# Ledger of designs, part 15: peptides against a protein of PDB entry 7SFY

Target 1, 41 residues: chain A of PDB entry 7SFY
Amino acid sequence: ELFNLESRVEIEKSLTQMEDVLKALQMKLWEAESKLSFATC

## One batch from the design tools (peptide; made by RFdiffusion4, then SolubleMPNN)

Design b1_p11_6_s4 (from b1_p11_6, 6 letters changed)
Fold by OpenDDE base, seed 2:
Structure b1_p11_6_s4 (fold): chain B 41 residues (1-41), chain C 41 residues (1-41), chain A 11 residues (1-11)
Amino acid sequence: as target 1 above (41 residues)
Amino acid sequence: as target 1 above (41 residues)
Amino acid sequence: DLEEKLKKLLA
């Protein structure tokens, strides 16, 4: 197989996107836990 | 909204899965770059 | 890095 600039750029782009999603989910987790609520009534 | 154990577990599960994919892609990137080939002929 | 932070968060 041939690995070229286009291939590398595409992979790195995907990695960046996944990193962004991870960060977003981490934020959501933090927000959720910060607002942790127990239904008592 | 209600945040409970199930919600937390699900979010953490998703984060773990994404981390696994990130690692896999990083490995693929490394492998690809290690085999970097330029078509010259 | 992000991966380490993630590990800490999930620990």
Scores: peptide ipSAE 0.077, ipTM 0.561, DockQ to the pose 0.067
Fold by OpenDDE base, seed 4:
Structure b1_p11_6_s4 (fold): chain B 41 residues (1-41), chain C 41 residues (1-41), chain A 11 residues (1-11)
Amino acid sequence: as target 1 above (41 residues)
Amino acid sequence: as target 1 above (41 residues)
Amino acid sequence: DLEEKLKKLLA
């Protein structure tokens, strides 16, 4: 396929979506960890 | 589900995979753009 | 796998 403006825009949109998902998962991980308790001794 | 060490590790592995895919896609976008030529006038 | 699922975003 020929790379053009439309192709670039679509790829960038996909990258943005993936970044948003990454951020969401990172936040969820943080939230889960913040609720984690551990026992010492 | 209860959050535990195994769950955390699995989530972190998934996040790492997503990050790797993002990097790969960003590289591909750069490569595509580097091959782009444009006409002026 | 996850990688393949993510690649589908470009489909």
Scores: peptide ipSAE 0.081, ipTM 0.557, DockQ to the pose 0.048
Fold by OpenDDE base, seed 3:
Structure b1_p11_6_s4 (fold): chain B 41 residues (1-41), chain C 41 residues (1-41), chain A 11 residues (1-11)
Amino acid sequence: as target 1 above (41 residues)
Amino acid sequence: as target 1 above (41 residues)
Amino acid sequence: DLEEKLKKLLA
């Protein structure tokens, strides 16, 4: 098992990237649901 | 812009998958750092 | 991969 500074930095970078995507998706979901219109029954 | 139940479910599923990966990566990072040995200077 | 799939959802 190899773990050094470069490996750590790469993992942190990946985590940050994934968090950014998560936030973007959550925001899109929020906006979509905010605009969601109710059906006329 | 199309947003329906199926679309929402798909987004929620993707978000869950990403969260699972995030948790796994964070755990791996934690374990790696926990095992990290200090150099002998 | 998952990242690519998620990026498509943002498009």
Scores: peptide ipSAE 0.082, ipTM 0.556, DockQ to the pose 0.056
Fold by OpenDDE base, seed 1:
Parts: C-alpha cells; structure tokens; sequence
Structure b1_p11_6_s4 (fold): chain B 41 residues (1-41), chain C 41 residues (1-41), chain A 11 residues (1-11)
C-alpha cells in the first residue's frame, strides 16, 4: 500500500466525522439520563 | 421520547462500536505515517 | 443507522 497526502487527508476526515458522531451520541446519552424518571411510591 | 434501560444500553453499545472504529482508524493513520517515505536526492 | 454511518465513513 502507498501512503500519500490524499490518503492521509481522507483518513483524518473520517476520524473527524466519527468524533462528531461520538460527541452527538454522548450528548444524547446525557440528555436521556438527565430526563430519567423513576416509579415512586 | 422515553428513556429506559433498553435505549440506554443501545446508545452505549453504539458508542463502544464507534470508539472501536476510531481506534482502528487512528492505528491505521499511525502505521501509514510511520511508513511515510520521501523522494530523495 | 450507526452501521450505515460507519459504512459511509469506511467506504
């Protein structure tokens, strides 16, 4: 395989996109947990 | 929307999967950069 | 959904 500028840029772009999705999911998790309610007596 | 155990587990599962892919991509990037060669005189 | 997103990123 050959490493060049094009391939590096593409990998970094993919990494950034994944990090964005991760952050979004983490925020959703936080929001969901913040809204958690329990059955109470 | 409703938060429950099922939804939380699913979100966390997705997060874990994304983190795994992120790590894999980071490793690939590192390997690629480690193999970087330059045209030399 | 996540699977599709991952597929797009890795394609």
Amino acid sequence: as target 1 above (41 residues)
Amino acid sequence: as target 1 above (41 residues)
Amino acid sequence: DLEEKLKKLLA
Scores: peptide ipSAE 0.081, ipTM 0.564, DockQ to the pose 0.045

Design b1_p11_7_s1 (from b1_p11_7, 10 letters changed)
Fold by OpenDDE base, seed 2:
Structure b1_p11_7_s1 (fold): chain B 41 residues (1-41), chain C 41 residues (1-41), chain A 11 residues (1-11)
Amino acid sequence: as target 1 above (41 residues)
Amino acid sequence: as target 1 above (41 residues)
Amino acid sequence: EELKKMLEELK
């Protein structure tokens, strides 16, 4: 196996992408919860 | 749209899954870097 | 893009 700068950069890009998606999901959760409505009479 | 407990649980499950993958990638990066060898004379 | 797909599935 050969680990070089290119491989490291690729992995770091993937990590950053996952962090972005994770943050987006957290925002969606927050928005969904903020909009949660309860049954009323 | 209807947000309920089921929807919240589903989103949280997805978040947990992504966190697990993120940690796995971080471990892979660490392992790759730890194995990195440099040219020597 | 798997991550993008995962996000889309939650919409």
Scores: peptide ipSAE 0.105, ipTM 0.565, DockQ to the pose 0.057
Fold by OpenDDE base, seed 1:
Structure b1_p11_7_s1 (fold): chain B 41 residues (1-41), chain C 41 residues (1-41), chain A 11 residues (1-11)
Amino acid sequence: as target 1 above (41 residues)
Amino acid sequence: as target 1 above (41 residues)
Amino acid sequence: EELKKMLEELK
């Protein structure tokens, strides 16, 4: 496997995409939990 | 969209999977950069 | 695109 500028840029782009999806999933989870209702006294 | 325990577990599993892939990509990037040689004086 | 596939599976 050769490391070059193209490989580095490709990996960094993938990392950025994954971070964005992670944040979106975390927001979705927060929204879902905030809408959850609990039986209370 | 309904939030329930099954939905929460599914989202959390996906988050964990993405975090693991992110860490793997970060490690790959570090390894690639550590192997890179530079022309020096 | 693996990331797009993962996102679509969660919608």
Scores: peptide ipSAE 0.103, ipTM 0.565, DockQ to the pose 0.054
Fold by OpenDDE base, seed 3:
Structure b1_p11_7_s1 (fold): chain B 41 residues (1-41), chain C 41 residues (1-41), chain A 11 residues (1-11)
Amino acid sequence: as target 1 above (41 residues)
Amino acid sequence: as target 1 above (41 residues)
Amino acid sequence: EELKKMLEELK
């Protein structure tokens, strides 16, 4: 399969979409951990 | 919803999965661009 | 798609 502009644009769109979801997941993890209460004696 | 170890593990697994796909897409883009032939006069 | 699905599952 020949790489062309259309193929590149599609890959870049997929990359951007994945990066956005990745950032959202990282933020959710951060927020969840920041809200975590620690058990004490 | 209460954040617990199970929830964290699930988020981390999803993050890892997305990071792997992201790396694969970036490598595919790099390989495709490296193979690109340039038109000349 | 799968990415959207993964995000929705974690809401």
Scores: peptide ipSAE 0.103, ipTM 0.563, DockQ to the pose 0.054
Fold by OpenDDE base, seed 4:
Structure b1_p11_7_s1 (fold): chain B 41 residues (1-41), chain C 41 residues (1-41), chain A 11 residues (1-11)
Amino acid sequence: as target 1 above (41 residues)
Amino acid sequence: as target 1 above (41 residues)
Amino acid sequence: EELKKMLEELK
């Protein structure tokens, strides 16, 4: 297999997409936790 | 929607899964670039 | 794009 511009760009696009999803999931987690209520005495 | 242990764990699992794929893609890119040959004079 | 589909399902 040869490494070329097209394959590099494709991998980088995939990386970027995954980073975007990671950020989204992290934000979802943060938001969920921010809304979490705890029992009190 | 309620935040609970199950939902948190699920999100964290997804995050971990994506991080693993990110690492794999980064490694693939690195390996591809390491094998890249350039024209010379 | 299967990867894109998988990513969307993870959201």
Scores: peptide ipSAE 0.097, ipTM 0.566, DockQ to the pose 0.058

Design b1_p11_7_s2 (from b1_p11_7, 10 letters changed)
Fold by OpenDDE base, seed 2:
Structure b1_p11_7_s2 (fold): chain B 41 residues (1-41), chain C 41 residues (1-41), chain A 11 residues (1-11)
Amino acid sequence: as target 1 above (41 residues)
Amino acid sequence: as target 1 above (41 residues)
Amino acid sequence: SSLKEKLQQLQ
């Protein structure tokens, strides 16, 4: 397979998107845990 | 919504999976870039 | 790269 500018850009774009999702999930985890004390069950 | 042990475990599992994918993509990027000198176009 | 460093910080 060829590696060119388009390939690199696409891979880096995917990495960025994955990073964004990771951050979002970490935020959700933090939010959930921060509310744990309020849970009734 | 409820936050319980199952919810936490699922979120952490998802985070781990995302990290694994990130690492894999980083490896692919590195491999592609390492071969860049061999590309003819 | 800056991206690589940021990703490493998340892991």
Scores: peptide ipSAE 0.090, ipTM 0.569, DockQ to the pose 0.361
Fold by OpenDDE base, seed 4:
Structure b1_p11_7_s2 (fold): chain B 41 residues (1-41), chain C 41 residues (1-41), chain A 11 residues (1-11)
Amino acid sequence: as target 1 above (41 residues)
Amino acid sequence: as target 1 above (41 residues)
Amino acid sequence: SSLKEKLQQLQ
């Protein structure tokens, strides 16, 4: 496939969407970890 | 859903996969841009 | 963490 402006824009859109998903997963993980308690004797 | 080790591991796996896809897309974009030539008269 | 740092590099 020949590279052009449309191709670049679509790739950048995909990158942005992936970044958004990463942010969401990151937040979920950090929130979960913040609520995590460790077993004590 | 209750947070546990399994949940954390699954989220981390998802994060890793998303990072891999991001890296792949970034590389594709870089490669495409590196091959880009601009019109000359 | 290493994971957090890597994610920050992507953003």
Scores: peptide ipSAE 0.083, ipTM 0.563, DockQ to the pose 0.351
Fold by OpenDDE base, seed 3:
Structure b1_p11_7_s2 (fold): chain B 41 residues (1-41), chain C 41 residues (1-41), chain A 11 residues (1-11)
Amino acid sequence: as target 1 above (41 residues)
Amino acid sequence: as target 1 above (41 residues)
Amino acid sequence: SSLKEKLQQLQ
């Protein structure tokens, strides 16, 4: 299959979307960890 | 909702999976770009 | 590219 400008743009869009999701997940993880508390036995 | 070890592990697994997909897409993009040729008018 | 640099920062 022939690689062209449209294919490159589409792949880069997908990469950008995945990067955004990764950032969102990282933020969720940070928020969750910041709220984590331990029992005081 | 309560954050616990299982939730953290699950989020980290998801992050790892997405990172792997990103790497795969980056490799595909590189391979496609490396094969790109231009017409010799 | 700027995208490549951003992706590298995530790793």
Scores: peptide ipSAE 0.085, ipTM 0.557, DockQ to the pose 0.352
Fold by OpenDDE base, seed 1:
Structure b1_p11_7_s2 (fold): chain B 41 residues (1-41), chain C 41 residues (1-41), chain A 11 residues (1-11)
Amino acid sequence: as target 1 above (41 residues)
Amino acid sequence: as target 1 above (41 residues)
Amino acid sequence: SSLKEKLQQLQ
């Protein structure tokens, strides 16, 4: 197995994409939690 | 749109999975870079 | 908050 520019670029591209999705999910989670409400009497 | 336990659990599950993949990719990148070599005369 | 912190560290 050889490290080369092509493989590095591809890995970094994947990392960036994953990071974007993570951020999106984080935002959704935190927004959802901020909207949390409880049933009350 | 309502926040509920089901949605929260699913989001957190997705986040965890994404985190796992991110870590794996980071490791691959680091290892690849650590194996970097250059053609020499 | 624990999850939040961990995720922030990865970014």
Scores: peptide ipSAE 0.083, ipTM 0.567, DockQ to the pose 0.348

Design b1_p11_7_s3 (from b1_p11_7, 10 letters changed)
Fold by OpenDDE base, seed 2:
Structure b1_p11_7_s3 (fold): chain B 41 residues (1-41), chain C 41 residues (1-41), chain A 11 residues (1-11)
Amino acid sequence: as target 1 above (41 residues)
Amino acid sequence: as target 1 above (41 residues)
Amino acid sequence: DKLRKMLEELK
């Protein structure tokens, strides 16, 4: 097995992408909760 | 659209799963870098 | 891309 610069860069890019998705989901969660409405008669 | 407790729990579970994957990848990156060897004559 | 697929499944 060979770990080189190319492999490292690829992994780091994947991590960055996951972080971006995570942040997006956190934002969506916040927005959803902020817009939460309750049942009313 | 209805955001309720069930939806919130589902989103939070997804976020947790992503965090777990992220941590796992970070560990693998660290291990790979730790094992990195250089070309030698 | 396996990782991309996994992320899409979590969305």
Scores: peptide ipSAE 0.076, ipTM 0.552, DockQ to the pose 0.062
Fold by OpenDDE base, seed 5:
Structure b1_p11_7_s3 (fold): chain B 41 residues (1-41), chain C 41 residues (1-41), chain A 11 residues (1-11)
Amino acid sequence: as target 1 above (41 residues)
Amino acid sequence: as target 1 above (41 residues)
Amino acid sequence: DKLRKMLEELK
């Protein structure tokens, strides 16, 4: 397969999308942990 | 929905998997670009 | 787009 500008752009687009999803998941994790309470004796 | 250790582990697992995919895609991009040749006049 | 769908599901 020939690598050209189109294919490079597509790959970079996919990478960007995955980074966005990662950020969203990380934020959700942070929020969930921030709301977590622990019992006291 | 209750956040518990199980859910946190699942989220972190998903994050790790996505990071691995990102790395793979980045490597593929690098390889493709590294193999790219450009014409000379 | 698969990734876009995943993102939307997280919202």
Scores: peptide ipSAE 0.076, ipTM 0.554, DockQ to the pose 0.057
Fold by OpenDDE base, seed 4:
Structure b1_p11_7_s3 (fold): chain B 41 residues (1-41), chain C 41 residues (1-41), chain A 11 residues (1-11)
Amino acid sequence: as target 1 above (41 residues)
Amino acid sequence: as target 1 above (41 residues)
Amino acid sequence: DKLRKMLEELK
């Protein structure tokens, strides 16, 4: 299939969206871990 | 909400899935660009 | 946007 400006823009848009979600998930994980409590002696 | 092992595993699973998709999209972009032809003089 | 919806569900 043809590569054109529209295709490139579409892919880059998807990449950006996924990166945003990745960042969000990483932040959620970090926040969750930061709030995690551990047993102590 | 509670952070627990299940939650962590779930988030990490999602992160991994998204990273895989990101890689796939990046490869698709690279392949598409590599096949792009340009006009010459 | 299908992808956007899928991504939002993963959050």
Scores: peptide ipSAE 0.079, ipTM 0.561, DockQ to the pose 0.058
Fold by OpenDDE base, seed 1:
Formats: C-alpha cells, sequence, structure tokens
Structure b1_p11_7_s3 (fold): chain B 41 residues (1-41), chain C 41 residues (1-41), chain A 11 residues (1-11)
C-alpha cells in the first residue's frame, strides 16, 4: 500500500474506533467483576 | 449476561486480540510516516 | 465498514 492522506486518515480512524471498543470492553469487565461477591468468614 | 469464569476469559481474550491489532496499526502508521520525505529549501 | 463490523462482533 502507498501512504497518502487518505491512508493516514483511515488508519487513524480505525485506531480511534478500536480504542473506543477497548475502553468499552474494559468497562464491561470491571462491571462484571464488581458484581462478584465472595463468601467470607 | 451473567458473569462467570467463561465470560471473564472470553472478555480478556477479546481485549488481548484488540490490543494486538492496535499495536499492529500503530506500527503500520509509523512505517508509513517514516517513508514520507518533504521537499525543503 | 468492515473493521467496525469486526469490532462489534468482539464487543
Amino acid sequence: as target 1 above (41 residues)
Amino acid sequence: as target 1 above (41 residues)
Amino acid sequence: DKLRKMLEELK
């Protein structure tokens, strides 16, 4: 592939999109773990 | 969805996959930008 | 958007 403005913009757009999904998954994991309760003495 | 070990493992697996793709895209962007040359006085 | 589709499947 050849680098040009369109290519750079597309890559940066993809990066941003992936970062947003990463954050969503991290939040989902936190929420799931927050709901856990442990039996304790 | 209910949280359990399977759910946690699946989420963490997805996170890892996304992080790997993010790194790949970041590297791709770096390589593309590294190839740019600018005309200068 | 192919990437958007793939990301939504992971979510």
Scores: peptide ipSAE 0.080, ipTM 0.558, DockQ to the pose 0.058

Design b1_p11_7_s4 (from b1_p11_7, 10 letters changed)
Fold by OpenDDE base, seed 2:
Structure b1_p11_7_s4 (fold): chain B 41 residues (1-41), chain C 41 residues (1-41), chain A 11 residues (1-11)
Amino acid sequence: as target 1 above (41 residues)
Amino acid sequence: as target 1 above (41 residues)
Amino acid sequence: DELRKQLEELK
């Protein structure tokens, strides 16, 4: 297969997209943990 | 929604999975770029 | 797009 500029750009875009998702999930985790309440009776 | 230990573990597993994919893609990019040849006439 | 599919599965 031929690797060219187009292929590189495509891969880098995919990586960026994955990084965005990772950051979003990390934020969700942080928020979920921050909002976690304790059992009260 | 209730956030508990199970939910946290699930999210962390997903994050780990995404990190693995990111690393794999980074390696693929590196290898592709490393193998890229130049036009020769 | 397989990569996009994999991302969606992890969301």
Scores: peptide ipSAE 0.110, ipTM 0.563, DockQ to the pose 0.062
Fold by OpenDDE base, seed 3:
Structure b1_p11_7_s4 (fold): chain B 41 residues (1-41), chain C 41 residues (1-41), chain A 11 residues (1-11)
Amino acid sequence: as target 1 above (41 residues)
Amino acid sequence: as target 1 above (41 residues)
Amino acid sequence: DELRKQLEELK
């Protein structure tokens, strides 16, 4: 495949979207784990 | 929402998938840019 | 997009 401005922009757009979702998921995981309560007998 | 083992596993699975795709896209971008040839008069 | 959909499904 040929590399041109359109291809580069599309790849960088995808990278940005993935990074945003990744950060959101990491924050959600942190919040969930922080709220986790321990249960023992 | 309740945080349980199932939810944690699902989030971590999604994170792993996103990281794998992110790495693949970064490598693709590197390869594309490395192959980029300069054209001048 | 699919990424947004996946995020919403996890909420």
Scores: peptide ipSAE 0.118, ipTM 0.570, DockQ to the pose 0.055; fails the geometry check
Fold by OpenDDE base, seed 4:
Structure b1_p11_7_s4 (fold): chain B 41 residues (1-41), chain C 41 residues (1-41), chain A 11 residues (1-11)
Amino acid sequence: as target 1 above (41 residues)
Amino acid sequence: as target 1 above (41 residues)
Amino acid sequence: DELRKQLEELK
């Protein structure tokens, strides 16, 4: 395929979406871990 | 919801998957850009 | 949007 502005924009849109999802998942994990209860002395 | 090992593993699996896709998209973009032809003198 | 849907399913 030939690279063009349309395909570049499409890829960058996908990248942005993936970054947003990644960030959300990281926050989800952090939130879950912050709520984790464990035994202590 | 309560945090447990199962949910943590699930989230981390998703994170890894997203990171893999992100990396693939970055490489896709780089590859596309490297093949971009443009006018030169 | 599909990615967002997948994320929502993880909640």
Scores: peptide ipSAE 0.113, ipTM 0.577, DockQ to the pose 0.055
Fold by OpenDDE base, seed 1:
Structure b1_p11_7_s4 (fold): chain B 41 residues (1-41), chain C 41 residues (1-41), chain A 11 residues (1-11)
Amino acid sequence: as target 1 above (41 residues)
Amino acid sequence: as target 1 above (41 residues)
Amino acid sequence: DELRKQLEELK
Protein backbone atom coordinates (compact mmCIF):
# COMPACT_ATOMS: atom_id res chain seq x y z
CA GLU B 1 0.00 0.00 0.00
CA LEU B 2 1.10 3.52 -0.77
CA PHE B 3 -0.67 6.65 0.39
CA ASN B 4 -1.72 9.04 -2.33
CA LEU B 5 -4.63 11.36 -3.00
CA GLU B 6 -6.42 8.78 -5.13
CA SER B 7 -6.32 6.08 -2.45
CA ARG B 8 -7.45 8.47 0.30
CA VAL B 9 -10.38 9.74 -1.73
CA GLU B 10 -11.41 6.20 -2.65
CA ILE B 11 -11.33 5.04 0.98
CA GLU B 12 -13.35 8.06 2.11
CA LYS B 13 -15.95 7.45 -0.58
CA SER B 14 -16.22 3.83 0.52
CA LEU B 15 -16.63 4.90 4.14
CA THR B 16 -19.44 7.28 3.22
CA GLN B 17 -21.19 4.59 1.23
CA MET B 18 -20.87 2.13 4.12
CA GLU B 19 -22.29 4.68 6.54
CA ASP B 20 -25.28 5.29 4.29
CA VAL B 21 -26.02 1.58 4.08
CA LEU B 22 -25.64 1.23 7.85
CA LYS B 23 -28.16 4.00 8.41
CA ALA B 24 -30.58 2.40 5.98
CA LEU B 25 -30.31 -0.98 7.71
CA GLN B 26 -30.76 0.61 11.13
CA MET B 27 -33.89 2.36 9.90
CA LYS B 28 -35.25 -0.88 8.49
CA LEU B 29 -34.61 -2.62 11.78
CA TRP B 30 -36.40 0.14 13.68
CA GLU B 31 -39.34 -0.01 11.29
CA ALA B 32 -39.58 -3.77 11.60
CA GLU B 33 -39.46 -3.62 15.38
CA SER B 34 -42.01 -0.80 15.54
CA LYS B 35 -44.45 -2.92 13.55
CA LEU B 36 -44.09 -5.96 15.78
CA SER B 37 -47.29 -6.89 17.56
CA PHE B 38 -47.24 -8.83 20.81
CA ALA B 39 -49.80 -11.24 22.11
CA THR B 40 -51.15 -9.83 25.34
CA CYS B 41 -53.54 -10.83 28.10
CA GLU C 1 -41.96 -6.50 4.75
CA LEU C 2 -43.03 -8.50 7.76
CA PHE C 3 -41.23 -8.57 11.07
CA ASN C 4 -40.18 -11.97 12.31
CA LEU C 5 -37.26 -13.43 14.20
CA GLU C 6 -35.53 -14.52 11.01
CA SER C 7 -35.63 -11.06 9.43
CA ARG C 8 -34.43 -9.34 12.62
CA VAL C 9 -31.50 -11.71 13.02
CA GLU C 10 -30.54 -11.30 9.37
CA ILE C 11 -30.60 -7.49 9.59
CA GLU C 12 -28.52 -7.53 12.77
CA LYS C 13 -25.97 -9.84 11.16
CA SER C 14 -25.72 -7.49 8.20
CA LEU C 15 -25.27 -4.51 10.53
CA THR C 16 -22.45 -6.26 12.35
CA GLN C 17 -20.75 -7.11 9.08
CA MET C 18 -21.04 -3.51 7.90
CA GLU C 19 -19.61 -2.21 11.17
CA ASP C 20 -16.64 -4.54 10.91
CA VAL C 21 -15.91 -3.38 7.37
CA LEU C 22 -16.25 0.26 8.44
CA LYS C 23 -13.74 -0.25 11.24
CA ALA C 24 -11.32 -1.96 8.87
CA LEU C 25 -11.56 0.88 6.35
CA GLN C 26 -11.10 3.50 9.07
CA MET C 27 -8.00 1.70 10.27
CA LYS C 28 -6.61 1.53 6.75
CA LEU C 29 -7.22 5.24 6.30
CA TRP C 30 -5.43 6.00 9.56
CA GLU C 31 -2.50 3.78 8.58
CA ALA C 32 -2.24 5.43 5.18
CA GLU C 33 -2.33 8.91 6.68
CA SER C 34 0.19 8.02 9.37
CA LYS C 35 2.64 6.89 6.69
CA LEU C 36 2.30 10.07 4.64
CA SER C 37 5.52 12.05 4.37
CA PHE C 38 5.49 15.75 3.63
CA ALA C 39 8.07 17.79 1.79
CA THR C 40 9.41 20.37 4.20
CA CYS C 41 11.83 23.28 4.15
CA ASP A 1 -17.59 -1.53 -7.99
CA GLU A 2 -17.04 -4.73 -6.04
CA LEU A 3 -17.58 -2.91 -2.75
CA ARG A 4 -20.78 -1.35 -4.11
CA LYS A 5 -22.00 -4.79 -5.11
CA GLN A 6 -21.29 -6.20 -1.66
CA LEU A 7 -23.06 -3.27 -0.01
CA GLU A 8 -26.12 -3.72 -2.20
CA GLU A 9 -26.22 -7.41 -1.32
CA LEU A 10 -26.32 -6.50 2.38
CA LYS A 11 -29.00 -3.86 1.89
Scores: peptide ipSAE 0.107, ipTM 0.572, DockQ to the pose 0.058

Design b1_p11_8_s1 (from b1_p11_8, 3 letters changed)
Fold by OpenDDE base, seed 4:
Structure b1_p11_8_s1 (fold): chain B 41 residues (1-41), chain C 41 residues (1-41), chain A 11 residues (1-11)
Amino acid sequence: as target 1 above (41 residues)
Amino acid sequence: as target 1 above (41 residues)
Amino acid sequence: SSLREKLDALM
């Protein structure tokens, strides 16, 4: 396989997309946890 | 939908997998770029 | 799609 500018751009796009999804999931996790109430006695 | 311990664990597993793939792709990008030779005159 | 499928599609 040849690595060229097109290949690099495509990989960078994928990396950016993954980072965006990662951030979104982290935020969703935070939001879900922030709404948790702990059982108290 | 109910957020519980099972849901949290599943989300955290997915996050970890995404981070691992992200790191792998970043390394592959570095390796590919490190092998690039620039045209010289 | 599942999270796994989305991840696989990015690789």
Scores: peptide ipSAE 0.111, ipTM 0.546, DockQ to the pose 0.056
Fold by OpenDDE base, seed 3:
Structure b1_p11_8_s1 (fold): chain B 41 residues (1-41), chain C 41 residues (1-41), chain A 11 residues (1-11)
Amino acid sequence: as target 1 above (41 residues)
Amino acid sequence: as target 1 above (41 residues)
Amino acid sequence: SSLREKLDALM
């Protein structure tokens, strides 16, 4: 495939998807770390 | 900037950097979740 | 630079 308009659109989609995954992982990390403070003993 | 060779290189750098951050976050998430199994009580 | 700024904001 050429580095053309279609390729640019596809790359932008990939970048957006990666950003979404990054945000999701950061949220999960925060939630996981928050559980560490939940001590019942 | 045109969607040219330089733009492609810059996008590839960004994708690589995002992938590195994803990997780092996944490792941190694993470590954080692992701590949850460390119970002393 | 916009992509880098977005990445930095996410980190």
Scores: peptide ipSAE 0.104, ipTM 0.475, DockQ to the pose 0.083
Fold by OpenDDE base, seed 1:
Structure b1_p11_8_s1 (fold): chain B 41 residues (1-41), chain C 41 residues (1-41), chain A 11 residues (1-11)
Amino acid sequence: as target 1 above (41 residues)
Amino acid sequence: as target 1 above (41 residues)
Amino acid sequence: SSLREKLDALM
């Protein structure tokens, strides 16, 4: 298995992108939960 | 915008999957860096 | 790439 500059850069780019998506999803979840209300009758 | 059980479950599933991928990539990066050696002449 | 596809599937 090879480790070189290209491989490292690609992995780090992917990690950064995934972290951004994670944060976005966490924010969406928090917003949704904050707006949660129960149906009543 | 609606918040319901289905939406919450789907978001949480996605978050979990992404965290698993992040961890895997971080481990790959660490392994690669740990094995890094310089070419010599 | 496989990684991009996996990311897109989770979004």
Scores: peptide ipSAE 0.118, ipTM 0.559, DockQ to the pose 0.057
Fold by OpenDDE base, seed 2:
Structure b1_p11_8_s1 (fold): chain B 41 residues (1-41), chain C 41 residues (1-41), chain A 11 residues (1-11)
Amino acid sequence: as target 1 above (41 residues)
Amino acid sequence: as target 1 above (41 residues)
Amino acid sequence: SSLREKLDALM
C-alpha cells in the first residue's frame, strides 16, 4: 500500500469525525448525569 | 427513558472504547506519516 | 498536529 497526501487527509478527517462523536457523547453523558435522580425515602 | 448507574457505566465504557480506537488510529497515522516519502529531484 | 493535540486533550 502507498501512503500519500490523499491518504493522510482521509485519515485525519476520520479522526476529526470520531472526535466530534466523542464530544457529542460526552455532552450527552453530562446531560444524563445532570438529570440523574435517585430514589428518595 | 430511565438513566441509572448501569446506563452511566455503559456510556462511560463506550466512550473509553472509542478513545482507545482514536489512540490506535493516531498511532497508525504517526507510523504512516513517519514512513511517508516524497518524490525527489 | 493540531488534531492530535485536540484528541490528546479529549482523552
Scores: peptide ipSAE 0.129, ipTM 0.556, DockQ to the pose 0.429

Design b1_p11_8_s2 (from b1_p11_8, 5 letters changed)
Fold by OpenDDE base, seed 1:
Structure b1_p11_8_s2 (fold): chain B 41 residues (1-41), chain C 41 residues (1-41), chain A 11 residues (1-11)
Amino acid sequence: as target 1 above (41 residues)
Amino acid sequence: as target 1 above (41 residues)
Amino acid sequence: SKLKEKLEALM
């Protein structure tokens, strides 16, 4: 197994991208839930 | 914009999957860094 | 980035 600076940088870049997407999804979920209403009888 | 139970469940599933991947990548990064050594002069 | 595209597709 070989680890070097290039590998670390690439992993960190990927992690950052994933965190950004996670935040976006969490925001969308929050917005959706905040607007949620149920049919009432 | 329409939000329902199915949409929420799908978003939550995606979030969970991404969190799992994030954790895996973080673990790999930690392992790699823990094994890192530098050429010495 | 392929990873970024795959992640964005989940949104």
Scores: peptide ipSAE 0.101, ipTM 0.559, DockQ to the pose 0.059
Fold by OpenDDE base, seed 5:
Structure b1_p11_8_s2 (fold): chain B 41 residues (1-41), chain C 41 residues (1-41), chain A 11 residues (1-11)
Amino acid sequence: as target 1 above (41 residues)
Amino acid sequence: as target 1 above (41 residues)
Amino acid sequence: SKLKEKLEALM
């Protein structure tokens, strides 16, 4: 199995994409929890 | 839009799943880079 | 490596 620059770049791209999705989900969770706390005060 | 326990749990599940995938990809990258460094020494 | 650090900080 050959690992080269192209392979590394592709893996990094995938990691970056997943990071972006994670951030988005975290933000959604934060917003939801924030609203919940506000509503229950 | 209703946020409740079920919604939160589902979001957390998704986050966890993505975290697991990220870890797996990171390990793959590490292994590949490790082999590359070894081969190029 | 920088990417790994950033991703792990997110986890």
Scores: peptide ipSAE 0.098, ipTM 0.544, DockQ to the pose 0.427
Fold by OpenDDE base, seed 3:
Structure b1_p11_8_s2 (fold): chain B 41 residues (1-41), chain C 41 residues (1-41), chain A 11 residues (1-11)
Amino acid sequence: as target 1 above (41 residues)
Amino acid sequence: as target 1 above (41 residues)
Amino acid sequence: SKLKEKLEALM
């Protein structure tokens, strides 16, 4: 198990990329849901 | 573009899965960093 | 990763 500066930077880049995808998907979900119409009773 | 209950559930499951991976990686990063020793000057 | 690629395909 090698944990050094290079591996840490790579992990942090991967985490940032995943967070960006997560935010994008959350926003798309919100937009889609906000456009839905619901029947009211 | 079809957005219905099935697609919403699938997106939410994927988001949950990614959040779980994100949390696990953040914890592993924290554990690895907490075990590192640093020279002091 | 496979998960990342799958999730990116949903965007």
Scores: peptide ipSAE 0.099, ipTM 0.543, DockQ to the pose 0.053
Fold by OpenDDE base, seed 4:
Structure b1_p11_8_s2 (fold): chain B 41 residues (1-41), chain C 41 residues (1-41), chain A 11 residues (1-11)
Amino acid sequence: as target 1 above (41 residues)
Amino acid sequence: as target 1 above (41 residues)
Amino acid sequence: SKLKEKLEALM
């Protein structure tokens, strides 16, 4: 396969999207854990 | 929705998988760019 | 996810 500017840009865009999703999910995880409550009864 | 240990573990596993994919793709990008060659003729 | 699958296809 040939690597060209188009494919590079596509990969970089995809990586950026994944990074954004990762950060969002990490924040969601923190939020969920911060609110985690166990049964008291 | 209830957040429990099972869902936490599932989210953490998914995040770890995404991190691994990100790192692999970043390495692939570097490898591809390191080999990038332009037409000389 | 679709995003994960698409990204994995690039490896």
Scores: peptide ipSAE 0.097, ipTM 0.549, DockQ to the pose 0.059

